# Peptides against a protein of PDB entry 6UG1, part 153

Target 1, 304 residues: chain A of PDB entry 6UG1
Amino acid sequence: SNEERKRRKYFHMLYLVCLMVHGFIRNEWINSKRLSRKLSNLVPEKVFELLHPQKDEELPLRSTRKLLDGLKKCMELWQKHWKITKKYDNVGLYMRTWKEIEMSANNKRKFKTLKRSDFLRAVSKGHGDPDISVQGFVAMLRACNVNARLIMSCQPPDFTNMKIDTSLNGNNAYKDMVKYPIFWCEVWDKFSKKWITVDPVNLKTIEQVRLHSKLAPKGVACCERNMLRYVIAYDRKYGCRDVTRRYAQWMNSKVRKRRITKDDFGEKWFRKVITALHHRKRTKIDDYEDQYFFQRDESEGIPD
Target 2, 301 residues: chain A of PDB entry 6UG1 as posed
Amino acid sequence: SNEERKRRKYFHMLYLVCLMVHGFIRNEWINSKRLSRKLSNLVPEKVFELLHPQKDEELPLRSTRKLLDGLKKCMELWQKHWKITKKYDNEGLYMRTWKEIEMSANNKRKFKTLKRSDFLRAVSKGHGDPDISVQGFVAMLRACNVNARLIMSCQPPDFTNMKIDTSLNAYKDMVKYPIFWCEVWDKFSKKWITVDPVNLKTIEQVRLHSKLAPKGVACCERNMLRYVIAYDRKYGCRDVTRRYAQWMNSKVRKRRITKDDFGEKWFRKVITALHHRKRTKIDDYEDQYFFRRDESEGIPD

## One batch from the design tools (peptide; made by RFdiffusion4, then SolubleMPNN)

Design b2_p22_4_s1 (from b2_p22_4, 9 letters changed)
Fold by OpenDDE base, seed 2:
Structure b2_p22_4_s1 (fold): chain B 304 residues (1-304), chain A 22 residues (1-22)
Amino acid sequence: as target 1 above (304 residues)
Amino acid sequence: MEEWKEWEEELEKVLEELLAKA
């Protein structure tokens, strides 16, 4: 019905806000001074120097290469620190079906919310799920004075799916779900004036996204619980930005149709949510990023 | 259109409450 369509749209909006606030809270926890002091000790001086190369005036690319090498070594150090990767108890922050949401509403199961103290302990010990591991990696880079931001691919239920039963049948459902990450890192490259994408845990990759990312889900099975729609960036100064354009090859033709921002009301509402979560002044880094997004929109063109 | 405004205001309140608890 039209009523059920409205209900699913509103529930999607509420769920999206809750996910975005979750990302904000985790980003604040990453900024823990106590955690920072512990994690800085994981990074040897030689690796710290690679993270902070001098500007090569002749070839800025040499400085970027040093930074990339430093980030690679940080991923290796992080793998040594991280002793226990826990599976998600259920679907974690991957996309739930409408049926799973309805069933969860009936089951008053106290979702045991992870407390800040438990998170800090988990990161310090190297014991936790992949999301905690990525968040801890961002904390380690921030402890080394790297301009690293936490990236979250928000997975609200698909309000465009009007099927009543959306039960996912399959023994491989978990493997397909976790094939692509929900959380990753971006690092500002001051030499190239670009964000570097870092997945330290899942794909263990570093990339400079031009047109497409390796982190963008591909294939039907993995997209059932991981649809690239809302990629939100949380920086060390409590900035919040929609960076979906970086990771979406087909933002205008495909991704926009699955977002609340497909209509003017949803666009205005989503801008208010971003503004409410954005607790810093605009910087030149934001100007470079917006210019990059503009160029990507022009290059994609208007879908035929 | 009116139903959307009421829900927008409710979502704004939920956002404010969640941010105040953070």
Scores: peptide ipSAE 0.023, ipTM 0.649, DockQ to the pose 0.891
Fold by OpenDDE base, seed 3:
Structure b2_p22_4_s1 (fold): chain B 304 residues (1-304), chain A 22 residues (1-22)
Amino acid sequence: as target 1 above (304 residues)
Amino acid sequence: MEEWKEWEEELEKVLEELLAKA
């Protein structure tokens, strides 16, 4: 019915806000001074120097290469620190079906919300799910005075899916679900004036995204629980930005149709949510990022 | 149009409550 379409759209919006607030809260937790002091001790001086190279005036690319090498070594150090990777409880923050949501509403399963103290302990010990691990990695980079963002791919239920029975086929579903991450890191390269993408846990990759990302889900089975629609960046100064354009090859033709921002009402609403979560002034970094997004929009073109 | 305004106001209240608990 039209009522069920409205209900699913509303529930999608509410769920999206809850996910975005969750990302905001986790971003505050990883700014913990106590955690920062512990995690800075994981990074040797030589690696710290690679993270903070001098500007090469002859070839700025040499400075970027040092930063990339420093980030690679930080990933290796993080793997050594992280002792236990727990599986997600159920589907974690991956996308649920409408049927799963309805069934979960009937089952009064008290989701044990992880407390701040338990999160800090988990990161400090190196014990937790992949999301906690990525969040801890961002905390380690911030402890080394690196301008690192926490990235979250928000997975609200698909309001464009009007099928009643979206039974996802069972057993292989977990492997396909976790093939691509929900959380990752971005690091500002002050030499190239670009964000570097870092997945320290899942794909264990560093990339400079041009047209496509390795982190963008591919294949029908992987996209069932991980649909790239809302990639939100949380910085160390409590900035919040939509960075979906970086990771979406086909933003205008494909991704936009599955976002609340497909219409003017949804665009205005989503801008209010971003503004409410954005607690810093604009910087030159935001100008460079917006210029990059503009160039990406021009290069994709308007779908005819 | 009116139904969407009521829903926007409800979502704004939920957002404010969530941010106040953060």
Scores: peptide ipSAE 0.023, ipTM 0.645, DockQ to the pose 0.932
Fold by OpenDDE base, seed 4:
Structure b2_p22_4_s1 (fold): chain B 304 residues (1-304), chain A 22 residues (1-22)
Amino acid sequence: as target 1 above (304 residues)
Amino acid sequence: MEEWKEWEEELEKVLEELLAKA
């Protein structure tokens, strides 16, 4: 019905806000000074120097290469620190079906919210799910004074899916779900004026995204619980930015149709949410990023 | 259109409450 379509749209919006606020709170927690002091001790001086290379005036690419090598070594150090990767309880922050949401509303399952103290202990011990691990990795880079962002791929229920039963029955459902991450890192490269993408936990990869990312879900089974729609960046200064354009090859033709921002109302509403979560002034880094997004929109063209 | 404004206001209130608890 038209009513059910409205209900799903509104529930999607509410769920999206809750996810974005969750990302904001986790971004505050990883700024903990106590955690920072512990995690900085994991990074030896030689690796710290690679994270902070001098500017090569002849070839800035040499400085970028040092930063990339430093980030690779940080990933290796993080793997040594992280002792226990727990499986997600059920689907974690991956996309739920409408049936799963309805069943969960009827079952007063006490969602055990992880407390800040428990999170900080989990990161410090190296015991937790992949999301906690990625968040801890961002904390380690920030402890080394790296301009690292926490990236969250927000997975609200698909308001464009009007099926009554959306049950996902399959033996490989968990493997397909966790094939691509929900959380990752970005690091600012001051030499190239670009964000470097870092997945320290899932794919264990570093990339400089041009047209496509390795982190973008591919294949029907993987996209059932991980649909690239809302990639939100949280920086160390409590900035909040939509960076979906970086990871979406087909933003205008495909991704936009699955976002609340497909219409003027949804665009205005989503901009209000971003603005409410954005607690810093604009910087030249934001100007370079917006210019990159503009060029990506022009290069994709107008959807036919 | 009216129902949509009411839901926008409710979502804004929920956002404010969530941000105040963060």
Scores: peptide ipSAE 0.021, ipTM 0.641, DockQ to the pose 0.819
Fold by OpenDDE base, seed 5:
Structure b2_p22_4_s1 (fold): chain B 304 residues (1-304), chain A 22 residues (1-22)
Amino acid sequence: as target 1 above (304 residues)
Amino acid sequence: MEEWKEWEEELEKVLEELLAKA
């Protein structure tokens, strides 16, 4: 019905805001001074120097290579720190089906939200789910004065799916779900004027995204619970930015159709949400990023 | 257009309730 379409759109919007606020809160928690002091001790001086290379005036690419090597070593150090990777309870922050949402509304399961103190303890001990691990990695980089962003791929229920039964059948559902991350890191390269993508936990990869990312879900089974629609970046200064364009190869042709921003009302509403979560002034880094997004939009073209 | 105003108001109330419980 038209009413059910409206209800699903509303619930999608509400759920999206809750996810974006969750990302904002986790981004605040990883700025903890107490945690920062503990995590900085995990990084040897030689690795710190690689994270902060001098500008090579002859070949700026040499400075970028040092930064990339520093980030690789930080990823290796983080693997040594992280002792226990817990499985997600149910689906974690991956996309729920409409049936799962309806069933969860009937079962008043008091979801115990992880407290700030428990989060900080989990990161400090190296015990937790993959999301806590990624968030802790971002905290370690920030403790080393690296301009690292927390990235969250927000997975609200699909309001474009109007099926009554949206149950997912399959024995490999969990493996397919966790094949691609929901949280990752970006690091600002001041030499190339680009963001470097870092997945320290899931794919254990570092990339400079040009046209496609390794972190973008591929294949039907993994896209059922991980649909790339809202990739939100949270920086160390409480900036909030939509960076979906970096990771979406087909933003205009495919991704927009599954976003609330498909219409003018949804675009205006989503801009209000981003603005409410964006607690810093614009910088030259934002200008370089917006220029990159513009070039990516022009290169994709208008879908035929 | 009117139906969306009611939804914005309801979303604001839910946001306020979430912020008040935090």
Scores: peptide ipSAE 0.023, ipTM 0.598, DockQ to the pose 0.608

Design b2_p22_4_s2 (from b2_p22_4, 8 letters changed)
Fold by OpenDDE base, seed 3:
Structure b2_p22_4_s2 (fold): chain B 304 residues (1-304), chain A 22 residues (1-22)
Amino acid sequence: as target 1 above (304 residues)
Amino acid sequence: MEEWEKWEKELEELLKKLLEEA
C-alpha cells in the first residue's frame, strides 16, 4: 500500500539517524586520552617515523610509499594486539529485512548496549567484534597523531523493497554477510592530497581508491545485508562527511535510487542530519575531497 | 503541516536527545 511505502521510508530515516549517531558516539569514544596513551605504546618509534615521513620535494610519491609502509606495519601490529574476534550476536549493524524488523518489534529483545567503559576495556584487551577492532585501530592511529577517520557504511532497511516477505534463509548467510566490512579506516595522505582506505580487520587491505574499492560489496548474496548507500566519515575533530561517492562506482545510476537523497526533500533532510553531526570548521582537506567527488561525478556522467 | 514536516520535526528532536545523551 501507499501507507506501507511511507512507513518504510520513515522507518528508514529514523534507523539511519540512529546509525549515524552510533558512529558519532563511537568516534568520540575512540578519542579517549586514556585509550590513546595505551595504544601509542603498541607502535615502535621506527613505525611512527614511517607514519610521519618528511616531504620528498623531488618525488612526493616516495613520502606516500613510506606512509603506506607505516600503515601496513600498523595493521600487522594491530593483528598481534587483537586476540579474540567475536562473532556478531545477530547481524550486528548489517542490514535487517523488513520481516526481521516486524518480528523484532513483537519480541522485547533487550539489546545489550555496550557501555563506554566496556568498549575501552575491549579495545585495550584486544577482545571484541570486528567493528570494535576497526574502531580500536583508528584509535591507535590517532594516538600516533595520524589524521585517521572512522568510516561507517550505514545499513538502514531498504525502503525501496516493497516485498511482503523479505526473509533471508541460508546456511552461508553469515559468511556472505561478513564478507565485506561495515566499518573501516581512512588516512589522510598530505603528500598526494588524498584519503587512503584501510581495512585492518576484514580484507586486511590498504588501497588508494580511484574508481573502484575492494570494500564495495559484490554479488547478490553479499548485497542482501550490505548495500553501499551511506558511507559516513567521522574524523578526530568531530567532523562528519558523506564519502559514499568514493566507494560507489555507480553513485548516480544505481546508489542514489536506494538513498533517501533521491528526491529534494530527502536531500535537504539528510544535509540537516550531516550538519547536526559536523562539529568542526571546514578545512582545505575538505576542499580537496570535494574536488575529487566533483571529478568522480563528472566522470560517471548523468544516468540516462 | 504535512505529515512529512511533523516527522521531520520528530526526527530532529530525537537527534537532539540522542546527541545530548552522548
Scores: peptide ipSAE 0.023, ipTM 0.644, DockQ to the pose 0.777
Fold by OpenDDE base, seed 2:
Parts: structure tokens; sequence; C-alpha cells
Structure b2_p22_4_s2 (fold): chain B 304 residues (1-304), chain A 22 residues (1-22)
């Protein structure tokens, strides 16, 4: 019905806000001074120097290569620190079906929220789920004075799915779900004026995204619980930005159709949510990023 | 109360808890 469509749209909006606020809170927690002091000790001086290369005036690419090597070594150090990777309880922050939502409403399951103290302890010990591990990795880079963002791929229920029964069948559902991350890192490269994408936990990859990301979910089974729609960046100064354009090859043709921003009402609403979570002034880094997004929109063209 | 109204309330309560943990 039209009513069910409106209901699913509204519920999607509410769920999206909750996810975006969760990302904001986790971004605040990883700015802990106590955690920063502890995590900085994991990074040897030689690795710190690679993270902060001098500008090569002859070939700026040499400086970027040093930074990339430093980030690779930080991923290796992080793997040594992280002792226990727990499975997600149920589906974690991956996308739920409408049926799972309805069934969970009937189960008065008290959501066990992870307290700030428990999070800081988990990161400090190297014990937790992949999301906690990624968040801790961002904290370690920030402890080394790296301009690292926490990235969250927000997975609200699909308001474009109007099926009554949306139950997912299959024994491999968990493996397919966790094939691609929900959380990752971006690092500012001051030499190339670009964000570097870092997945320290899942794919264990570093990439300089031009047109395609390895982190973009591919295949029907993987996309059931992980649809690239809302990739939100949280920086060390409490900036909040929609960076979906970086990771979406087909933003205009495919991704936009599954976003609340497909219409003018949804666009205006989503801008208000971003603005409410954006707690810093605009910088030159934002200008370079917006220029990159503009170029990506022009290069995609208008969908046929 | 429809099942969705229960969920809306649960999400609002979750949102409040998350904001209290910040």
Amino acid sequence: as target 1 above (304 residues)
Amino acid sequence: MEEWEKWEKELEELLKKLLEEA
C-alpha cells in the first residue's frame, strides 16, 4: 500500500539517524586521550617517521609512497595488537530485513549497548568485533597525529523493498555478510590532496580510490545485508561528511534510487542530519574533496 | 500498538541510550 511505503520510508529515516549518531559517538570515543597515549606506544619511531614524510619537491609521489608504507606497517602492528576478533552478535550493524525488524519488535530484547569504558578496554586489550577493531585502528593513527577519518557504511532497512516476506535463506549468510566491511578508515594525503582508503581488518587493503573501491559490495548474496548507500566520514575534529560518491561507481544510476535523497524532500532532510552532526568549520581539505566529487559526477554522466 | 510503533519506540530508546553514552 501507499501507507506501507510511507511507513518503510519513515522507519528507514529514523534508523539511518540512529546509525549516523552511533558513528558520531564512536568517533568521539576514539578521541580519548587515555586511549591515545596507550596506542601511540604501539608505533615505533621509524614507523612514525614514515607516517610524517617530508615533502619531496621533485616527486611528491615519493612522499605518498612513504605514507603508504607507514600505513601498511601500522596495519601489521595492529594485527599483532588485536588478539581476539569476535563474531558479531546476530548481524551487528549490517542491514536487517523488514521481517527481522518486525520479529525483533516482538522480542523485548534489551539492546546491550557497549559502554564507553567497555569500548576503551576492548580496544586497549585488542579484544572485540571487527567494528571495534577498525575504530581502534583509527584511534592509533590519530594518536600518531595522522589525519584519519572513521568511515561508516550505514545500513538502514531498504525502503525500496516492498516485499512482505524479506527473510534471507542460506547457511552462508554470515560469511557473505562479513565479506565486505561496514567500518573502515580514510587517511588524508597532504601530498596528493586525496583521501587514502584503509581497511585494516576485513580485506586488509590500502587503496587510492579513483573510480572503483575494493570495499564496494559485489554480488547478490553480499548486497543482501550490505548495500552501499550512505558512507559517512567522521574526522578527528568532529566533522561529518557524506563520502558515498567516492565508493559508488554508479551514484546517479544505481545508488541514488535506494537513498532517501532520491527526492527533494529526502535531500533537504538528509542535509539537515549531516549539518547537525558536522561540528567544525569548512577547510581546504573539504574543498579538494568536493572538487573530486564534482569530477566524479561529471565523469559518470547522466544515466541512460 | 502496531509492531512498527513498538519498533519506532525501541529505536528512539536506543537513540536516547546512545546519546546518553556520548
Scores: peptide ipSAE 0.026, ipTM 0.669, DockQ to the pose 0.228; fails the geometry check
Fold by OpenDDE base, seed 5:
Structure b2_p22_4_s2 (fold): chain B 304 residues (1-304), chain A 22 residues (1-22)
Amino acid sequence: as target 1 above (304 residues)
Amino acid sequence: MEEWEKWEKELEELLKKLLEEA
């Protein structure tokens, strides 16, 4: 019905706000001074120097290569620190089906919120789910004065799915779900004027995204609980930016159709949400990023 | 309670209510 379509759209919007606020709160928690002091001790001086290379005036690419090597070593150090990777409770922050939402409504299960103190303890001990691990990795890079962003792929329920039963059939549902991350890291390369993508936990990869990312979900089974629609970046200065364009090869032709921003109302609404979570002034880094997004939009062209 | 803890709790209650009202 038209009413059910409106209900699912509204629920999607509200769920999206809750996810985006969750990302914001986790981004504040990883700025903890106490955590920062502990995590900086994991990074030896030689690795710190690689994270902060001098500008090579002859070949700026040499400086980028040092930074990439430093990030690789940080990923290795983080793997040594992390002792226990817990499975997600149920689906974690992956996408729920409409049936799962309806069934969860009937079950008064108290959601156990992870408290800030518990989060900080989990990161410090190296015990937690993959999301906590990624968030802790971002905290470690920030403790080393690296301009690292927390990236969150927000997975609200699919308001474009109007099926009554949305049950997922599959023996490997969890394996397919966790194949691609929900959280990852970006690091600013001041030499190339680009963001470097870092997945320290899931795919254990570092990439400089050109047209496509390894972190973008591929295949039907993986996309059932992880649709790339809202990739939100939270920086160390409480900036909030939509960076979906970086990771979406087909933003205009495919991704936009699954977003609330497919219409003018949704675009204006989503801009208000981003603005409410963006607590810093614009910088030259934002200008370089917006220029990159513009070039990516032009290169994709208008969908036929 | 930091103001964000109130908001997180309120959002969790809102999510819970929304999940309960769904």
Scores: peptide ipSAE 0.020, ipTM 0.608, DockQ to the pose 0.048
Fold by OpenDDE base, seed 4:
Structure b2_p22_4_s2 (fold): chain B 304 residues (1-304), chain A 22 residues (1-22)
Amino acid sequence: as target 1 above (304 residues)
Amino acid sequence: MEEWEKWEKELEELLKKLLEEA
């Protein structure tokens, strides 16, 4: 019905706000001074120097290569620190079906919210789920004065799916779900004026995204619980930015149709949410990023 | 007031509440 379409759109919006606020809160928690002091001790001086290379005036790419090597070594150090990777409880922050949402609403199950103290302890010990691990990795880079962002791929229920029963059947459902991450890192490269993408936990990859990302879900089974629609960046200064354009090859032709921002109302509303979560002034880094997004939008063209 | 305007207001109020609790 038209009413059910409206209800699903509203619930999608509500769920998206809750996810984006969750990302904001986790981004605040990883700025903990107590945690920062502990995590800085994991990074040797030689690795710290690679994270802060001098500008090579002849070939800026050499400075970028040093930074990339430093980030690779940080991923290796982080893997040594992380002792226990817990499985997600149920589906974690991956996308739920409409049926799962309805069943959860009926069962009054108190979501066990992880307390700040428990989170900080989990990161410090290296014990937790993959999301906690990624968040801790971002905290370690920030402890080394690296301009690292926490990236969250928000997975609200698909309001474009009008099927009543959306049950996902399959023995490999968990493996397909966790094939691609929900959280990752971006690091600012001051030499190339670009963000470097870092997945320290899942794919264990570093990339400089031009047109395609390895972190973008591919295949029907993986996309059932992980649809790239809302990739939100949280920086160390409490900035909040939509960076979906970086990771979406087909933003205009495919991704936009599955976003609340497909219409003017949804675009205006989503801008209000971003603005409410953006607690810093604009910087020249934002200008370079917006220019990159503009060029990517022009290069995609208008969908035929 | 369209149903959407009511829902927008409710979401804005919820967003404020969630940000105050953060």
Scores: peptide ipSAE 0.023, ipTM 0.657, DockQ to the pose 0.751

